Peptides against a protein of PDB entry 3QIS. Designs and how they scored, part 63

Target 1, 334 residues: chain A of PDB entry 3QIS
Amino acid sequence: PSLELSRREFVFENVKFRQLQKEKFQISNNGQVPCHFSFIPKLNDSQYCKPWLRAEPFEGYLEPNETVDISLDVYVSKDSVTILNSGEDKIEDILVLHLDRGKDYFLTISGNYLPSCFGTSLEALCRMKRPIREVPVTKLIDLEEDSFLEKEKSLLQMVPLDEGASERPLQVPKEIWLLVDHLFKYACHQEDLFQTPGMQEELQQIIDCLDTSIPETIPGSNHSVAEALLIFLEALPEPVICYELYQRCLDSAYDPRICRQVISQLPRCHRNVFRYLMAFLRELLKFSEYNSVNANMIATLFTSLLLRPPPNLMARQTPSDRQRAIQFLLGFLL

## One batch from the design tools (peptide; made by RFdiffusion4, then SolubleMPNN)

Design b1_p12_2_s2 (from b1_p12_2, 4 letters changed)
Fold by OpenDDE base, seed 2:
Structure b1_p12_2_s2 (fold): chain B 334 residues (1-334), chain A 12 residues (1-12)
Amino acid sequence: as target 1 above (334 residues)
Amino acid sequence: SEFEELLESYRE
């Protein structure tokens, strides 16, 4: 069996968080026998491609002189955004198109990723006074390393060594500040806020806006801005309540005094973001007559974002753990 | 409000 491929090199320029890109190519059975094709893992890989890449179809049969179009889909989700932002991963891969009883065909995937404030740590973002797209990639790496060291120092209650001539970090990421300021100004009376989904096009515009600028006004509907805040919180590599405190939050869920003590142990930026969000959400609840928002809805929604189980416990989360997590957050909304 | 105080205190 043999195949002819219309293309073997694919370049995905300016790949962005949550923006689907597609490249298509054709494969043709130029042989005299039916053939089965499949994308196969390389020798040391568990998957035929990186998590941000997909082939569709990834397998199939071709009769003699039959042709099929294959789509290569590049999509950076919350699961790949952090490693692409750091430059740990890149928009580069090699796909192996295997032909049963035939030869392998190699496809080269290349491109560039444009960093996002989505999927970047709170610590790193607090060190970014400019939009992330204005920050050199080399400096992003340094900011992540410094952010990790600051988190570790905060958890260890180590006195910050004299930060040299490093610029004072922001109290909260400007991106969170902007989202919440916008929602406070324009969305407090918005019916079904956080209950109605945003528009995907508007979400992309909001993400691009926050990645590239410091806007006076965020584009899109109140629903899109509200959903962008949820996406931002979901995409955080470390949730607003650090994984190290997760169990203590559950254990304290019915003691508001202990809950506040647990929050006081968060890294400074995480603690500030938590306090800021809780203050905003309490403000939003005053307008419940207009916005249909209630404490139980908000607690249920934000608990999964702010108080995520550590990855090793995710599969073991009980309904009781979820209820405790909700109760923990309710103690800050009421 | 507490929120407005935080908003202004966290403004750049």
Scores: peptide ipSAE 0.528, ipTM 0.957, DockQ to the pose 0.661
Fold by OpenDDE base, seed 3:
Structure b1_p12_2_s2 (fold): chain B 334 residues (1-334), chain A 12 residues (1-12)
Amino acid sequence: as target 1 above (334 residues)
Amino acid sequence: SEFEELLESYRE
């Protein structure tokens, strides 16, 4: 069997977080026999492609002289955004289109990724005084490394050595400050806040706005700005409550005094973001008659974002653990 | 409010 491919080289320019890009090509059976095609893993890979790439269809049958369109879909989710922001991964892959009882056809995927404040650590963002798209990629790498070291120093209660002329870190990321300031100013009376989904186009505009500017006002509806805050929190490589404290939060969930002591042990930026969010959510709850927001709904929603189980425990989360996690947050909302 | 105090304290 043999295939003809209309294209073998694909370039995905300006790939962004949550923005789907599609490139299409045709495969044609120019042989005289039916053939089965599939995308197959390379020798050392478990998957036929990187997590941000998909082929559709990834397998199929072609009759003689039949042609099928294949879509190559590039989508950077929360699962790929962090490694792309750091430059650890790149928009580069090789796909192997295998023909059963035939030969392999190699497809080259290339492109560039545009960094996002979404999926960047709280520590790194606190060091970014400018929009992430104004920061040189080389400096993003240095900021993540420095951020890791400062997280460790903060956990050890080490006073930062007053060494270099490095600008004082922000107390919280400007992006989360802007999102919450906007919601406080404009969304406290918004009916069904955090219950109504945002618009996908508006979410993309909000992400692009935060990545490229320091706006006076965030674009989009209150629902889209609210969902953008949720997406931001979900995309964090390390959740607002660090994984190291997860179990201690569950263990303390029914003792509000111990809960506050656990939070006091967070890295400075994480602790500040947590306090800021809890203060905002308590403020929002005062407007429950207008926004239909209640403590149980908010605790349930934000628990999965702020108090995420560490990767090694994700598959083992019990209903009791989830209830304890919700109870932990309720102690800061009530 | 506590929130407004944090909001202004974190504006810098």
Scores: peptide ipSAE 0.531, ipTM 0.957, DockQ to the pose 0.728
Fold by OpenDDE base, seed 1:
Structure b1_p12_2_s2 (fold): chain B 334 residues (1-334), chain A 12 residues (1-12)
Amino acid sequence: as target 1 above (334 residues)
Amino acid sequence: SEFEELLESYRE
C-alpha cells in the first residue's frame, strides 16, 4: 500500500480561545490495492493528537486511485486554554498517519497561540492591570507562579499581605468587573437574560475585546455579554469557589452561617469575585418581572460554574451533591 | 445598593 499526501506541514497562525481554524489536505491511494489509513498515537501518547487538535476523518479506506480530503481542526476549548495561556503547551504536534501494512506518514503541526484572559487564574488576572495581550509571555509565567505561591500562602495564613512597594493587586479581575458592570448597566431589564444564548461572532468579539483592551463598552448584545460571563467562569482553571472548599460548601449547604464562614476562607480575589457576583445576581433578581431571572434558575446555572467538584470527584458527583451545591448558592441569592 | 458599593470599591 502507498499514499500520496498533498501537504505534510501545517501552520496555524494566531490561534485564539474558542476560534476554530481548519487546514485541509488530500490523501490519494497511488497504489494498486485498497488501503486502510488511520491516525495513530505516538509512543507514550494515549491519543493520536493533542486535545486542541482533531483530524476528520481520522481513519478510512481508499480504493486504488481514490482521494479523500482530511480536515485538521484546531480548536482551543476550556480544557486546553489554561495550559496554552501559560505556555505549558504550544500549538505544536506531530501526527502519525498510519497505512495498514504500509508505512507511517508524519504530519507537522505548528503555529502560535494568542493568550486569553479566559482560562487565566483569578489571582493572575488580579495582577494584570493591562490587557493580557499587552503582557509579555515571560511575565505571564511569572504572574502564574507568583499567583500560585500567594494563593498557597493565603490558604496557609502564613504571610500578612505585605502592604509593601509592590503594586497592589486588583480587588477583582478587570475583565469580570467590565462584564458585570456592563450587565448591571444595560441588561437588568433584558428579557430572558442567561436563558437566551449569545451570538458566536459577538462572543468572539467580546473575548478579543477583553484580551486586547480595557473597553468603555463591551460589544455585542446583552445575551452575548451574559454568555461571555458564563464562559469566563467556566474557563477558570480554579473555580470561584476553590476546590479545597467544595466539600465544606456541600456540608454547610443548609446552614447559612457556616456557608458565610466557608466563603470567608476563600483567597482574597476569589472571595471578592464571589461577593461581587452574588451582589450582582441579587440585583438582577429584583428585576425578575423584566428579565425572567429567578433564584432557582440562577442557582442551578451558576452552581456548575462557581462550585465545581474537584477533578478527582467529578465522576462521583451524586444528585444529592448537586442539590446541596445548589442549596449552598441559594443561601446567597435569597 | 450593596452591588453599587462593591462596584465602586473595585473600580480602578
Scores: peptide ipSAE 0.319, ipTM 0.917, DockQ to the pose 0.652
Fold by OpenDDE base, seed 5:
Structure b1_p12_2_s2 (fold): chain B 334 residues (1-334), chain A 12 residues (1-12)
Amino acid sequence: as target 1 above (334 residues)
Amino acid sequence: SEFEELLESYRE
């Protein structure tokens, strides 16, 4: 069996968080026998491609002189955004198109990724006084490494010894400040806030706006700005309530005093973001006659975003654990 | 409000 490929080199320029890009090519059976094709893992890989790449179809049969179109889809989700922002991963891959009883055909994937404030740590963002696209990639790496070390020191209650002239970090990320300030000013009376989805084009404009500028006004509808806040919180590499405190939040869920003590042990930026969001959500609840927002809906929605189970426990989350997590947040909304 | 105090305190 043999195949002819219309293209073997693919370039994905200016790849962004949540922006789908597609490249297509054709494969043709130029042989005299039917053939089966499949994308296969390389010798050391578990998957045929990186998490941000997909081939469709990834397998199939071709009769003699048959042709099929294959789509290569590049999509950076919350699962790939952090490693691409840090430069740990890149828009580079090699696909192996295997032909049963035939040859392997290699496809080269290349391109560039544009960093996002989405999927960046709260600690790193508190150190970024400028939009992330203005920050040199080398400095971004240094900020992530330094942010990790400061988080650990904060959790250990280690007083920083040296008055090293590190610029004072922001109390909260400017991106969260901007999103919440906009929602407070313009969305308190918005019917079905956090219940109606935003527009995908407006979400992309909001992400691009926050990545490239410090806007006076966020573009898009109140629903799109509200969904952008949810996407931001979901994309955090570590949730607003750090994984180390997850079980203690569940154990304290029915004691409001212990709940406040657990929150006081968060790193400074995480604690500030949590307090800021809870104060904002309590403010929205005062307008429930206009915005149809209630404490149970908000607690249910934000629990999955703010209080995520650690990756090792994710598959084991019980209905009781979910109810305790919701009860923990309700104690800050009521 | 508590929120407005936090909003202004976090503006810098």
Scores: peptide ipSAE 0.522, ipTM 0.956, DockQ to the pose 0.735

Design b1_p12_2_s3 (from b1_p12_2, 4 letters changed)
Fold by OpenDDE base, seed 2:
Structure b1_p12_2_s3 (fold): chain B 334 residues (1-334), chain A 12 residues (1-12)
Amino acid sequence: as target 1 above (334 residues)
Amino acid sequence: SEFEELLEEYRE
């Protein structure tokens, strides 16, 4: 069996968080026998492609002189955004299109990723006074390394040695500040806030706006800005409540004093973001007559975002653990 | 409000 491929090299320019890109190519059975094709893993890989890539169809049969279109879809989710932002991964892959009893055909995937403030650590973002797209990639790496070291020092209660050489970090990421400032100014009276979904096009505009500028006004509806905040919190590599404190939050959920003590042990930026968000949400709850927002809805929604179980415990979450997590947040909303 | 105080405290 043999195939003819219309293209073997694919370039995905300016790949962005949550922006689907598609490239299509055609495969044709130029042989005299039916053939089965499949994308197969390379020798050391468990998957035929990286998590941000897919082929559709990824397998199939072709009769003699039959032709099929294959879509290569590039989509950076919350699961791939962090490793692409850090440059640990890149928009590069090699796909192996295997033909049963035939040849392997190699497809080269290349491109560039545009970093996002979404999926970047709170620590790194607090060190970014400019939009992430203005920050040189080399400096992003340095900021992530330095931010990791500061988190570790904060957890160890170590005094920062060198207060003098680094620019004073922001108290909260400007991106969170901007989202919450906008919601406070324009969305407190918005009916069904955090209950109505945003528009996908507006969400992309908001993400692009925060990645490229410091806007005076965030584009899109209040619903889109509200959902952008949720997406931001969901995409954080380390949740606002650090994984190390997760169990202690659950254990303290019914003691408001212990809850506050647990929060006081967060790294400075995480603690500031938590305080800022809780203060905003308490303010939003004052407008419940207009926005239909209640404490139970907000606590339920934000619990999954702010108080995520460590990856090793995700599969073991009980309904009791979820209820404790909600109760923990309720103690900051009431 | 406490929120407005934090909003100004955390402004650039």
Scores: peptide ipSAE 0.605, ipTM 0.967, DockQ to the pose 0.686
Fold by OpenDDE base, seed 1:
Structure b1_p12_2_s3 (fold): chain B 334 residues (1-334), chain A 12 residues (1-12)
Amino acid sequence: as target 1 above (334 residues)
Amino acid sequence: SEFEELLEEYRE
């Protein structure tokens, strides 16, 4: 069996968070026999491609002289955004198109990723006074390493904030400040806020705006700005309530005093973001007559974003744990 | 409000 491929090299320029790109190629059975094709893992890989890449179809049969179009889809989700922002991963892959009892055909995937404030740590963002697209990629790596070290120092209660460091970090990420300031100014009276989805095009504009500028006003509808806040919180590599405190939040869920003590142990930026968000959400609840927002809805929605189970426990979250997590947040909304 | 205080405290 043999295949002819219309193209073997693919370049995905300016790949962005949540922006689907597609490249297509044709495969043709130029042989005299039916053939089965499949994308196969390389020797050391569990999957035929990186998490941000997909082939469609990934397998199939071709009769003699039959042709099929294959789509190569590049999509950076929350699961790939952090490793691409840090430059730990890149828009580079090799696909192996295997022909049963035939040859392997190699496809080269390349391109460039444009960093996003989405999927960047709260610690790193607090050090970024400029839009992430103005920050050199080399400095993003350094900011993540420094952020990890400061998080560890903060958790260890060791180093007083060296008041003498010439560039004080932000109290909260400017992106969170801007999203919440916009929602407070313009969305408190928005009917069905956090219940109506935003527009995908507006979400992309908001992401691009926050990645490239410090806007006076965020573009898009209040629903899109609200959903952008949810996407931002969901894409955080570590949730606003750090994984280390997850179990303690559940254990304290019915004691408001212990809940506040647990939150006081968060890293400074996480604690500030948590306080800021909870204060905003309490303010939003005053407008419940207009926005249809209630404490149970907000607690249920934000619990999955702010109080995520550690990766090792994700598969084991009980309904009781979920209820405790909701109850924990309710103690800050009521 | 507590929110307005934090909004100003966390402003650049």
Scores: peptide ipSAE 0.615, ipTM 0.968, DockQ to the pose 0.659
Fold by OpenDDE base, seed 5:
Structure b1_p12_2_s3 (fold): chain B 334 residues (1-334), chain A 12 residues (1-12)
Amino acid sequence: as target 1 above (334 residues)
Amino acid sequence: SEFEELLEEYRE
């Protein structure tokens, strides 16, 4: 068996969080026998491609002189955004197109990623007084390393850092401040807030706006700004309630005093973001006659975003764990 | 409100 490929080199320029890019090529059976093709893992890989890449179709059968179009789709989700922001991973891969009883064909994938405030840690964002696209990539790496070290020191209740020459961190990320300030000013009376989805084009404009500027006003509808806040919280590498406190939140869910003590043990930026969000959500509940927002809906929605199980707990939350997590947040909304 | 106090406390 043999194949002819129309293209073998693919370049994906200016890849962004949640922005789909597609490149297409053709494969043709130029032989006299039918052939089966498939994308296969490299010798040390479990998957045929990186998590941000997909081939469609990834396998198939070709008769003699048959031609098939293959799509290469690049999409950075919440699962790949953090490692691309840090430069730990890059827009580079090699695909192996295997022909049964034939040879391998190599495809080269290359490109560049543009960093996002989405998928960046709260600790790193509190050190960024400028939009992330203005920050040199070398400085992003240093800010992530320093952010990890400060989180560990904060959890250990170690001596206040000597206020050495490092600029004082923000109390909360400017991106969260801007999203919540906008929603408070313009969305308190918005019917079906957090229940109606945003527009995908407006979500991309909001993400690009927060990555590149400090706007006076966020673009898009109140529904798109509300969904952008949910996407931001979902994309955090560590949730607003740190993984180390997850089980203690579930164990304390029916004791409001213990719940407040658990939250007081969060790193400063996480604690500030949690207080800020809970105060905002309590403010929205005062306008329930206008916005159709209630405490049970809000607790159910935000629980999955703010209080995630640790990655080591490969098990889905039990129905009991989910109910305890909801009850924990209800104690801050009521 | 408590929210407006935090909004101003956390302003740049």
Scores: peptide ipSAE 0.608, ipTM 0.967, DockQ to the pose 0.685
Fold by OpenDDE base, seed 3:
Structure b1_p12_2_s3 (fold): chain B 334 residues (1-334), chain A 12 residues (1-12)
Amino acid sequence: as target 1 above (334 residues)
Amino acid sequence: SEFEELLEEYRE
């Protein structure tokens, strides 16, 4: 069997977080026999492509002289955004289109990724006084490495930040400050806040706005701004409550004094973001008659975002652990 | 409110 491919080189320019890009090509059976095609893993790979790439269809049959369109879909989710922001991964891959009893056909994927404040650490964002798109990619790598080292020093209650050489970090990321300030100003009376989904186009505009500017006003509906806050929290590489404190939060869930003590052990930026969010959510709860927001709904929603189980424990989360996690947050909302 | 205090404390 043999295939003819209309294209073998694909370039995905200006790939962004949550923005789907598609490139299409045709494969044709120019042989005299039916053929089965599939995308196969390279040697030492578990998957036929990187997590941000998909082929559709990834396998199929072609009769003689049949042609099929294959879509190559590039989509950066929360699972790939952090490694692309840091430059640890890039928009580069090689796909192997295998023909049963035939040849392998290599497809080259290339492109560029545009960094996002979504999927960037709270520590790095607190050092980033300008929009992420104004920061050179080389400096983003250094900011993430330095931020990791400062997180560790802060957790160890070691030496005060040597205030002398680097610009003073922000107390909270400007992005989360802006999202919450906007919601406080405009969304406190919004019916079904955090219950109604935002618009996908508005979400993209909000992300692009926060990545490229420091706006006075965030574009989009209150629902889209609210969902953008949820997406931001979900995309964090380290949740607002660091993984190291997860079990202690569960263990303390019924003692509000111990809960506060656990939160006091967070890195400064994480602690500030947690305090800021909890104060905001308590403010929203005062408007429950207008926004239909209640403490149980908010605690349930934000628990999965703020108090994530460590990756090694995700598969083992019991209903009891989830209830303890919710109870932990309720102690800050009531 | 506590929120308004934090909003201003955390302002750039």
Scores: peptide ipSAE 0.611, ipTM 0.968, DockQ to the pose 0.683

